# Ledger of designs, part 160: peptides against a protein of PDB entry 3WG5

Target 1, 218 residues: chain A of PDB entry 3WG5
Amino acid sequence: LAKNIVYVAQIKGQITSYTYDQFDRYITIAEQDNAEAIIIELDTPGGRADAMMNIVQRIQQSKIPVIIYVYPPGASAASAGTYIALGSHLIAMAPGTSIGACRPILGYSQNGSIIEAPPKITNYFIAYIKSLAQESGRNATIAEEFITKDLSLTPEEALKYGVIEVVARDINELLKKSNGMKTKIPVNGRYVTLNFTNVEVRYLAPSFKDKLISYITD
Target 2, 218 residues: chain A of PDB entry 3WG5 as posed
Amino acid sequence: LAKNIVYVAQIKGQITSYTYDQFDRYITIAEQDNAEAIIIELDTPGGRADAMMNIVQRIQQSKIPVIIYVYPPGASAASAGTYIALGSHLIAMAPGTSIGACRPILGYSQNGSIIEAPPAITNYFIAYIKSLAQESGRNATIAEEFITKDLSLTPEEALKYGVIEVVARDINELLKKSNGMKTKIPVNGRYVTLNFTNVEVRYLAPSFKDKLISYITD

## One batch from the design tools (peptide; made by RFdiffusion4, then SolubleMPNN)

Design b2_p19_2_s4 (from b2_p19_2, 12 letters changed)
Fold by OpenDDE base, seed 4:
Structure b2_p19_2_s4 (fold): chain B 218 residues (1-218), chain C 218 residues (1-218), chain A 19 residues (1-19)
Amino acid sequence: as target 1 above (218 residues)
Amino acid sequence: as target 1 above (218 residues)
Amino acid sequence: KPVFDGVEIEAIGYNSALL
């Protein structure tokens, strides 16, 4: 029996329009190969809200399950990363990672101080993040508190509160623990039961462009 | 029987991208030689959070145990140094050293005053430091208090509270006391029992670049 | 939507945070 393919790709750094291109490319490759899933190893401090929303849409439009895995240890799904995770079919975190801190800002002043977002923007993102949580059957109260309290959680806390589905040390443990789980949002209108019993893991490399942009944004 | 090699290297000063390069170089050398461990003699007042997170990742990715040793007496694992320590396979401190004071800041104003980090950043690092502590089976409450209370501990306090594993006066005492201990985080997915019964200690020298950057940043 | 252009849902540049 042909092994089901699981793609793994890394997305690291700020969420930008270029990050959208990475998501789109990676998901498209996995879709073309009718993969069982794609796992995105996510490590982000956050980034642009517009790019984030586009990424969420791209994930939700995916023909295959998109698993956001906050990885490696020390990584975060901070800010925009939390929204992306909440918009995905399954969230996993490695030990030593974090999720949350979702309060929108308008940017940084010349002195490095935060330019606060007006209440209108903050309230928009509260509604948006709650929607993502509700749609995925995740903790909408905590999702709101990621904004209102600037809350950030450990993997164990996030699991306990029903923000995420899996704590896993590596891809193999993730596949093992998520095997037989249903996606938290539909894939092509259906909640899919993940089958990782006989999978081939394929790693997707960043393009040269991906590497260059990472180099410029670092 | 070939003696197991233990590497010892010094990292001193501010945590920067260059400090990451030092960690990476030192760990890589020790990995190439299949060392039993590398001991990093750490003395830092702190530094950049980004560099710190990269260092933690590099430690966690190490193919060999990385022991953070706050050394010599008078040294500190302050701020970023505490995170690095908590991300490591084993923490030791010499008498007369300190650990803690982990509250993030945005920088220093022109008058030398601290620019406070917004709650968003503070809460992120609370989650991050708690995650490191939890993953390593260390005291997550104290790890949080390193931020929330600007707590700093003596070696004896840190040992008592389960923040660190060893108090040692020198490398020989460290090797003796840590012999037979398990790493607090996995090495290549396994908790490793340290074997220091028949070890050769090899000191790694800073590169010329390491010396130059230390000179510029001091 | 144009209103969110330039909103950073950054967790404030952890990169700029000093620890």
Scores: peptide ipSAE 0.041, ipTM 0.318, DockQ to the pose 0.091; fails the geometry check
Fold by OpenDDE base, seed 1:
Structure b2_p19_2_s4 (fold): chain B 218 residues (1-218), chain C 218 residues (1-218), chain A 19 residues (1-19)
Amino acid sequence: as target 1 above (218 residues)
Amino acid sequence: as target 1 above (218 residues)
Amino acid sequence: KPVFDGVEIEAIGYNSALL
């Protein structure tokens, strides 16, 4: 029997292999407890492409709905964070957050200038992000423009353009608004209707390792 | 008598000589068991051209149909992976995946910049990829553009342009959709009609060596 | 800065030399 439990966890900072470990741990806990969903409060400037792709896969392999919530106000799902969001079962944003700026880069030069990605890489990620958007029934044109125009959107714009599903000020409003919504991608091959009636909210704290790594990478 | 068995194996990561060994092992197992087909869940960013060409040859020498399935969602058949797919008996993609970006390079410089291939090498691979597409009755113009334009496609685009044969969310949908399809290239000199009625699906796990090598190359 | 740190475009097999 699905427990009327919703897990909430925070993932903050750069997207790395350690961020994958955080996602994996959090989702695994929620899966083991047969939670109704896990909400991941995401605040990221971006990070590694490989880690991002692994995180997307881990979300898509989840036995339960994974909701990406760009939170708190002032947070972003920038670059890699946008891909992660687009790969998830539901996207929510708090007012005062942003999403987008997905253009791949090879890194930073010694002078702090961006090393541009060659067309091969840029086009790869255009196809990838469009595919994530299309699979989730989200705006693939805007997803492409997150790369080609370095576009960033407000929550209201992202909602209006069909990039995200919910604008919510807090977890309670998120649960209320997303109650009865269908997941934008399948859970174990089926689109799930979220049931947030009389749910217990459980917060998952970052591990000591998660805290240490976040501290080192920030 | 062909057993109503379909093998499924995963090949993830860079295309190397070790990836060839994985393909060879998996296909050999399926051949020995007279399987109806083997489905290889492919997720690759690309790799070595020599290994890729050997893998293509191994697929083309297979006694049974080899289906390349770009899976799971978020996976890619990038670069070398596209050539492998184009050399196979059937290509499927999951939603949220990509294919393309086939321009050859000589490697990476110390600063992470791409070392461009000379025209001689580029033209060789243009001819090679076009040949794979033509032999399989797939879109040779798009195959060329995977190199000349660094093109990457979504599953829907790849299907629409006749690069791939199936878009499927999972193995069950793949089997259902590909049932009754003819292989795009011959199996032992004959085009085979796939028969996925009442098949037993057998998963082939990666060997310990396969896991170790994947871990080292990731 | 939006860091799509493409350094691990190694894993996207772009770091694999030829194809």
Scores: peptide ipSAE 0.038, ipTM 0.343, DockQ to the pose 0.096; fails the geometry check
Fold by OpenDDE base, seed 2:
Structure b2_p19_2_s4 (fold): chain B 218 residues (1-218), chain C 218 residues (1-218), chain A 19 residues (1-19)
Amino acid sequence: as target 1 above (218 residues)
Amino acid sequence: as target 1 above (218 residues)
Amino acid sequence: KPVFDGVEIEAIGYNSALL
């Protein structure tokens, strides 16, 4: 029997191999407890593509719905964060957040200028992001434009264009608005109708390791 | 009597000489057991051209059908992976995967920029990839464009353009959809009609060596 | 490795004659 529990966890900062460990840990805890869903409060400027792809894969393999919530106001799901969101079961954004800016780069030069990715890499990520959008029934044209035009959207724009599913000010509004929605990708091969009626919200705290690494990488 | 067995194995990461050893081992096991086919779940960013060509040759010499399955969602058959797929008996892709980006390079400079391959090398691989496509009855024009345009495709696009044969969410859907299909290249000089009626699926685990090398190369 | 927003992506193939 699924517990009427929704987990909430925070992931903040750059997407790295350590961010994967956080996602894996949080989802695993929620899976073990047969939670109705886990909400990941995401605030990221982006990060590593390898870690991003692993995170997307971990979300898609989740035994429970994983909701990406771009939160709090002022947060972003930039670059790698957009891919993660597009790979998730439901995307929500708080007012005053942003999503997009997905163009791959090779890094920064000594002068801080971007080292552009070659067309090979750019086209790879265009195909990848479009596939994530198409699978989730989200706007693949906009997903492509997140790369080709360095596009960034507000929550209202992202909702309007069919990139995201929910605009919500807080967890309570998110649960209320997403109640009865179907996941945008399958959970264990099935589209799940979210049931947030009379749920217990449980917050997962970052581990000491999670706090330490955030402190070192910031 | 062929056993109604389909093997499934995973190959993930860069295409190297070690990846060849994995392909060879997996195919050999399936050959020894007279399996109906082996499905290779492929997730690769690409890799070495020499290893790729050896893998293609090993697949073409297989005594059983070798199905390349770009899996799971978020995986890719990028660069060398595309060549391997085009050299196989059947290509499947999961939703959310990609294929393409086949332009050869010499490597990366210290600043992370691509060192371009000279026209001689590029033209060699254009001819090579076109030959693989033509022999398998797949779209040779798109195969060329994987190099000349650094093209990458979604599963739906790749299917539409005749690059791949199957889009499937999982092994069960793959087996269901590919049942009764002919291999795109011969097995022991004959095009085989795949028979996946009442098959036993056997997963081949990576060896300890395979796990160790993945751990060292990651 | 290529990057999203400053962090290295595992590049599409790092080794010799890369396809």
Scores: peptide ipSAE 0.030, ipTM 0.333, DockQ to the pose 0.120; fails the geometry check
Fold by OpenDDE base, seed 3:
Structure b2_p19_2_s4 (fold): chain B 218 residues (1-218), chain C 218 residues (1-218), chain A 19 residues (1-19)
Amino acid sequence: as target 1 above (218 residues)
Amino acid sequence: as target 1 above (218 residues)
Amino acid sequence: KPVFDGVEIEAIGYNSALL
């Protein structure tokens, strides 16, 4: 019996438009092989709002389920990473990871202080993050508080408050726990029931370009 | 005789990942209609390096010619906008526009001073911008100087130095001057001779999302 | 960790929102 394939790829570092290219490449490979899903192991401190919005759109346009997995322990889906997660078909977190801190900023001052975004930008991202939460049936109140209170959550808190769907230590536990779950957003207009009963896990390596840009953005 | 279609779309403001979505949407519409070309009226002060790289890749993957037109008078293809232009099938500029100032930065300090990028990043973008110029048969020395000297050029200088292909006051003059030119990069592996002899110009409007993000990024 | 402001290939004055 041909095993269904689940792809696993790693995205680490800042959310940039190169991160978009990584998402696009990884999802495209998984789409071409008609994978059951792709799992993105995400570890990000945040990044560009625009890159984030494109990544969310690319995930929403995916022909297969995209699972955001905040991994390994010590990783974060911080800031832009939270938006990406909330835009995905399923969110998982490893113990010892974090999610949240979503307030938009304009940058950093010379002294390392944050330059605050004007209210128009902050309010836009409040509306945006709430929309992502609502569309995915996740906690829109907490999503707003990720901005308004700079809230960060543990995996256990995020699960409890209905921000995420799975706490898992590794890919095997993630596949086991998410098997039979419905995607939180549609895949090609339909909610998909995940089938991880007899899957082959395939890891996608970063391209040479991916490695080079990761090296310069770190 | 069915007229060939040329699409015209406007991209204004910062180069962000939302700008990527605009490029992708506009090019996709033009591809679907088998347009002779799409003209992007570009007015940007720059933006994200990563978004720029994705936009360049999307242009290079286009099934139709993508013309970057720095327009209207007073517009710029500054910083990231220059890279996008250099990655395109044809560059046009209106009189009173500018191109260049391509040095990567890490952001701004509280006092508005630039935080310089480390040499590794600067050198990466020097290599990248030179590659774009070389691949398009444009002036790679000037492309490097856009970074190393923060050089900005007028349309007349840019044309003279072989950075751009056309100076045009409006779309009609652009179509007239570019008619019969070959694309500076391939379209689906072949250099295309532009045919603007009997074309219908169709303007693409920004989506509601495009307008909203433009409003918050300005 | 400072959200590493993605390399801005930006002319002086436009700060994209960082998340």
Scores: peptide ipSAE 0.054, ipTM 0.328, DockQ to the pose 0.110; fails the geometry check

Design b2_p19_3_s1 (from b2_p19_3, 9 letters changed)
Fold by OpenDDE base, seed 4:
Parts: structure tokens; sequence; C-alpha cells
Structure b2_p19_3_s1 (fold): chain B 218 residues (1-218), chain C 218 residues (1-218), chain A 19 residues (1-19)
């Protein structure tokens, strides 16, 4: 029987427009091959709100389930990464990873201090993150608190609070634990039950451009 | 006779992934309506290299001509804006605008000082900007010097050096002066002769999201 | 100003207001 394909790709570093391109490329490849899902191994300290919103939109428009996997141990889905995760079809975290710290900032001042976003912007992102949580059936209160309390959670806490769906040490455990789960948001208008019983895992390598931009952002 | 549609949209501020979304949205609308062209009124101090590269790619994939118009007077296509312009089908500038200053940086230090890009990155963008210039039949030497000499040019200089195609005070003058020009890069594999003899100008408003992100980036 | 969600390391092309 033809193995269902699961793609795995890594996105590491700041959430930027290039990150959007990576998401778009990876998801497109997986869509073209009618993959059962794509797993994005995410490790980000955060990044640009605009890129984040575009990535979320791209994920939501995906023809296949997009699983955000905060991986490897030591990785984070901080700030923009949390929004992306909350906008995805399934969130997994490896032990020793983190999620949260979603307070919007305008940037850094010349002295490296955070320039706080005005309340209007903060409130917008509160509404936005709550919407992502609500639409995905995740904990909207915690989503708000990722901003208002600058919360950062462990995988265990995030799972406990209903922010994420899976804690897994590796891709194999993720596939095992997520098998039979429904996506937290629709795929092409339908909630999909993930089937990872007979899957071929295909790793997507960064393009040359991806490598270069990663080099630039590192 | 049905008027050919020319869309005009404004992109102002830092080049970000949101800027990419704006470009994508604007171009998509214009594509859907089979516009003769879209004019992007660009005013940017620069931004992210990744977003810039994505925008360039999106422009190059456009089904219609994308005209970058550095507008209004006082606006700039600085840094990333120059790359975007060089990646477009036609560049126009209003009097009193500027283009150039394309040196890549890694960012700003905590003290607000520029963190210089390593030579490897600088050389990559030199090659990239030269490629954009060469592919568009624009001055590749000046394109390189936008990086190596941190050149900023007036519209008159940019026109003189063959960096841009049009100096125009407003959309009407731009349409008049660019009428009959060929695009500097292909549209769907062909160089297009612009026909602005009987055009309806349609202004695209920012989406609510665009307004918000502009508010955030300002 | 680019709203970054912390932590933002700014990779900017010159005169891009630090994201």
Amino acid sequence: as target 1 above (218 residues)
Amino acid sequence: as target 1 above (218 residues)
Amino acid sequence: KVVGIEPIDFISIEDAKAL
C-alpha cells in the first residue's frame, strides 16, 4: 500500500518574510505531493508581526495539515512562534522547549531597550492571539496571558493548559501520539483526522536561498 | 472602449513580510482584473533582506507589469527599496525622492550602531543586486556601488545613470511618460509594451490589516 | 515601527528602522 507521506522541514531563527517563504515553499511541496501532513520543526525566538501574520494565513490556507513542532529540545516557539503555532493545525513540543512571550514591541531603541507597543497595538494582538486560540480550540485565556503576563510555558504546562496537543521527543513519537488526532483548525474547510499508521517521512532541505538567509539571520 | 485599468497602491515604511503581503495582495488584485499595470507608490527607508527578496520574486512572478514609483516627493526607495525597484518592470521616481544606500547590515547593536554584514553577505547582495540590474537592463555598476559606496541618487542622477526609467511628478505624468515603454523584465516570459492611452486609474486602499501593520511599523 | 514580537533580532538593510 502506498505510504502516506509526511514531510518534515526545519524553520529556525527569526520570523521574517524569509520565514514566510520557507513556510510557503515547504507547504507547497507537501501540497503538491498530497502529503498526509507537513511537520515544521520550529525553533524561533520570535520576529516580525507582519511575517507572523502572513505565515499564519499561509498555514490556514494550506491544503494539508501543518503541524508545528517546537524542536529540538532547547528550541523555542517564542513570541511570533507562538502565534504561528496557535494558527496551525496541530502543535507539538519536545521536552525542554518553550512557548510564549508574545508581547508585541515596536522594536529596540538605540540603547537596546525595548520600545513598548502602544496599548492599541498590544490590544490588537491580544485580540488576534485570542482569535487564533479560539478558532483552534486552544486556551484563549493563556493566549492572552502570553501577552499580558509575558508568559512562557514548558511543553507540559502548555499541554496541561490546552495550548498544545502533543509532547513528543522526536518525529516518531510525534507521529505515534498524533495519529488519530483531528486537526485543531480546518483543512480545506474540514477537520482532518491524522493518519500516521503507514507513513513515509520525507525531510525537506533548505533551498540555497534558505541557507543563505539563515546565514544572514544568524 | 473598455478602459485599461491601472492600479495604484501605496507601500510605505519598512520592508517587512507585511510589505510582502501588501505587494502580494495588490498585485493579485491587479492580476485578477487583468490590469495593464500596477503602480506601487513606494516610500521606504529599507527593511529586511528576506522580505525584499520575496517581494522581488513576487514581482517577477507577476502576471502584470509592476511599476515601482518612488513617491511622493520626499519619499525614498532606500536600501531594500532599491532592490525592489531594480527587480520591477519599471522604475519611476518623483522629483525630490531618493534611491540607493543598499549596503546590507546584520542589524543594529544595542547601542544603535550598525552591525556590519560580513563580507560573505555583502558579496552575496552585491551579486544579487547586480543580477537584478543586469536582468532588467539597468546599470549594474551603479547597482554594485549602491552597496560598495553606499550611493544614494536623485531621480535625475538615477535616470542619467540608467538605474531608473522615468522621472514623474505624479501618476498622470508617469502614465504619460511611461506610455509605450517596454517593461525592463518580462511579464509571463514576454517584455510588455505599456499602453496608457485610455486608462482608468484605480487606487487600492490598504486593507484593515494593512492599516494596522502600517500603524505598527510607523 | 515594525512590531516585533520579542525577542527580535533585527536584520536590517541600512536605515531600515530596526525591527
Scores: peptide ipSAE 0.033, ipTM 0.299, DockQ to the pose 0.132; fails the geometry check
Fold by OpenDDE base, seed 5:
Structure b2_p19_3_s1 (fold): chain B 218 residues (1-218), chain C 218 residues (1-218), chain A 19 residues (1-19)
Amino acid sequence: as target 1 above (218 residues)
Amino acid sequence: as target 1 above (218 residues)
Amino acid sequence: KVVGIEPIDFISIEDAKAL
C-alpha cells in the first residue's frame, strides 16, 4: 500500500525574507512528492510584515495541506507567527506554547523602545487578520483582539475559542488527532480531509544556507 | 462562435511610474484584441500618488472594461491600490484580501516613522477619493473614511458597504459572478454589460523588464 | 514633493517581549 507521506520541517526565529524561502522550499519539496501534508514546527517571536504576508500567500497557494504546529513546548507563534498560523490549513499547538500578540510596530528605537504603528497601519492589520480568521472559519473576534488588546493565548484557550484546531504533545499525537479533519481553507479549491492512516513521517533538515542564516539572525 | 477574450494580468508590489507602464501595456494589448475585458490581479501595499493618478486616468481612458481583482488570498489593494480600484470598471476581491488604508503621507523619516501629510494634502485626497467613489456609484463615505479613519475592509465588508462588486475565490468564479454586470463607470461613454459567456481566458505574462523591476522593488 | 500613499511593507509585526 503506497504509504502516504507527511513531511515535517522546523522554522525557528524571526520571520524574514529568508523565512519565506524556507517555507517555499519545504512546501515545494512536499508538493513534488505529493505528500499528504507538511507539518511546519514553528517557533517565532514575530518579524517582518512583508515576509509574513508572502508566507501566508505561499501557504494558500500550496498544492497540499500545510499544518502549522507551534512546537516544542516553550515555543510561540507570536505576532507574525500568528498570522501565518491563521493563514494555514490547520493549526496545532503543543502544551506550554503560546499564540497571539499581533500588534504591529514600526520598529525599535535606539533605546529599545517600541515605535508604535500609526492607527492606519494597525487598522490595516486588523482587517487583514480578521480576513484570515474568517476565511479559515476561526475566531475573528479573538484575531482582532490579538492586535487591539495584544492578547496571547495558551493552547487550551486557543482551542476553546476556536483559534486553533489541535493541541498535541508530539507529532504522533498530532497525526492521530488531526486524522480525518478537514483543512480549514481549501487546497486547490477543495477542502481536503487529512488521511494520516499508515503514513511515513519524513523530516526535512534545514539546508546549509538555512543554518547559516539562522546563525546570523539569532 | 468567435470566443470573447478576457485577458488576465498580474500587478504586484509598490505603485510607481513603472506600474503605470505595466497597466498601459496590459490594457493596450487587450484593447488591440478587442477583448471583452481585462482583469488585473492586483496586490499592492500602496505607493506614489502621482503614479496612482496616472493609472486611474489610463483605466478611465480604456476602450474596454478594466476589472481590478485583489488577488490572491493574502493580497491587498492598500492605499494607492484602493484609489486604482475605485477608478476601475469593476472591483473584485478574493477571500483573505483587504482594501483601504488610504491616508496620504509625505514619506518616512530616518527612524522609519511616517511623515504626516499636511491637512491641505489630506483634504485634496479626500476630495479625490470621494470623487472616484461617486463617479463609480461606490460608497463615498467609506472612501473618505479610508483616509480619515485609515479604515481597511475585508472583502465581505467591502461588498456589504458597496465599495466593491464581487467576492470571488478564483478567475472562474469572478467571471461567473460578474457575467451580466454593468461596468461601474463608462467605457467609451457607455456603461458596458459584461459578457463572460463562452470566453477564452488569456494570461499576460510579465515582461522581462517587469520581472526585473519587481526584483528590485521587493 | 511626491506624496506617498503609505506602503505597509516597512512594518514589523513583532512581539517585543520575545526579543
Scores: peptide ipSAE 0.040, ipTM 0.259, DockQ to the pose 0.142; fails the geometry check
Fold by OpenDDE base, seed 2:
Structure b2_p19_3_s1 (fold): chain B 218 residues (1-218), chain C 218 residues (1-218), chain A 19 residues (1-19)
Amino acid sequence: as target 1 above (218 residues)
Amino acid sequence: as target 1 above (218 residues)
Amino acid sequence: KVVGIEPIDFISIEDAKAL
């Protein structure tokens, strides 16, 4: 029986146009191999809203399930990372990780103070994050509060509140727990039941370009 | 018997010159009342290096023990927050919080990429963070790795590695666990044994100015 | 899809003068 393949790739650091390129590359490889899923080990403090929206769109257009796994312990899906997670087919978190803090800003002033986004922009992203939550059958109230209250959650809280689907210590536990789960958003217009029976795990390494950009942006 | 007073104050958001003013105000109030200690509930993604160094100095000059408590769950003592914690008399963390990610940067370019600090600056802060760890009898190797490896730790890891002193779910558990502990740095040239027997907890609210600045900088 | 002319960022744990 053809072994189902699950790809695992890492995305760490700021969300930028280069991060989009990484998502696109990783998902494309997994699509080409007709993988059962790709797991993205995500650790991000946030980043650009435009890149985030493009990444969400790329995930939603994926021909395979894209699992966002906030990993390892100490990692976060902060700010833009939360949006990306909410746009994905499944969210998992390792113990000791966090999700939330989604308020948009215009940037930093020369004194290091945050330049607040005008209400119009904040309200746009409230609507946007709520839509991601609603489309994925996740807690839209908490998603809104990630902005309006600068809320951050532990994995246990996020699971309890229906923000995420799995808490897992490692890839093996993630595969075990998510086996038989339905994707929270459609894959090619259909909700997919994950089949992690007899899977081969394949790790995707960052490209030389990815390493260089990470080195420069880190 | 005069009830020992423990003050609790919150500092949230970016570390700036305004954050220094908050630390100074809170510590001064607790000093004036001859409090047993002040607990600062810290939740910060980081901030300015100059403000951080001033805050560390202010803590080290405190006439009372200053306990940094990374709280609530979902909070972080990230970047500048880690330095502040390492400069304090006691570090506590709530479950589901994080500490680390201490690499200095010069800022962000117009494309949102990080402008890396030159090796001279990075090496300065490696030496600085190691000195804080050494002076407080904490793990200087891990402190260095907060910079050199962009390391972040869970409370359990941080405790295990000797970065922090207490993991506690709330103020009451913190007081219970830290009772009888010695400060990790001197208070007025002497290591102090904390006495949280029959303490009154007093909460310090942010000033109007603090609220306004938080609102603007958030 | 792009809200506003100015780049919108999300709060990064890494701040501009971040330590």
Scores: peptide ipSAE 0.024, ipTM 0.217, DockQ to the pose 0.183; fails the geometry check
Fold by OpenDDE base, seed 3:
Structure b2_p19_3_s1 (fold): chain B 218 residues (1-218), chain C 218 residues (1-218), chain A 19 residues (1-19)
Amino acid sequence: as target 1 above (218 residues)
Amino acid sequence: as target 1 above (218 residues)
Amino acid sequence: KVVGIEPIDFISIEDAKAL
């Protein structure tokens, strides 16, 4: 019996054009090997909206299920990270992580204060995040409140409110709990039932380029 | 039986004079082949008003139905994209997409703040967008609110309010749902009933020039 | 000029923590 493979890769830091390249590379490798799924261990404080939107599209175009796993404990899927999670086939969070704080900003002033986005932009992202939640059958009211109320949630709260699907301490618990779940968005136009029975877990390391850019941007 | 052809082409990124050239090229190819329709998969954050108005005119001058399809999930028909959609023969949206945010601006200041358009310009585009909605039998009140309230909508909201005609996950579902629909504006002076029975779908790729310019403008 | 939504940055909460 050909062993079903699940890939695991890490994406850490700010969401940029380079983060898109990481997502694209990781998903492409997993697609080429006809993996059962890829799990992206995500830890991000946020980043660029354009890069985020491109990443969401790349996930939704995946030939295999893409699971966003907010990991390790202490990690966050903050701002852009929440959008990416809501655009994915399944969201998991480790205990001690957070999700939310999705209000768009124009940047920071010289004094470190937030430059507020105009209503045009804020309303755009409210519609965008609600659309991601609705498409995935997740709580669109809470998704909106991630922007309008600067809301952030614990894993237990996010699960309770129907924002995420799994709370798991590690990859093994994630695989066990998500086994038999349907993807929240379609894969190649069809909702897929995850099959994590007798899977081999393969870790993807950052490329040399990935390591260099993360080193320069950190 | 000569196979009826439906063309599909992608337009992604900012609306510019080059985007006009893309629309013109794609529509011209489909016209030359007497296609049943062309579907433009649109994903745009907006762009130039002059280019937008030229694109709307080019669509309205088409010898075949032009369907704007906000696709893939995560895409937007934002700002200029909404005007283009409202000027088309049929609007479809994929789940997880958005439409709206049509307020005209003069640009951005050095601090990233929006430079507001004067009332003369704002009122011009209110009249323009309302005219597009009225001509197409779509909700002109919501079209106005895309400007006056910086409104953005999900596909389900846009359908409910009568801004768009179809919510579809993919090209096949779009063809199925739009089969037998009348165009919302005339083709060569007549409202056309779409016939997507036994059609061949042909994809148009960006030209080398299209790829190069998208690469330079991104 | 109808200028679309230019690339908006989402708050890096790390930058918000530096606040």
Scores: peptide ipSAE 0.030, ipTM 0.329, DockQ to the pose 0.252; fails the geometry check

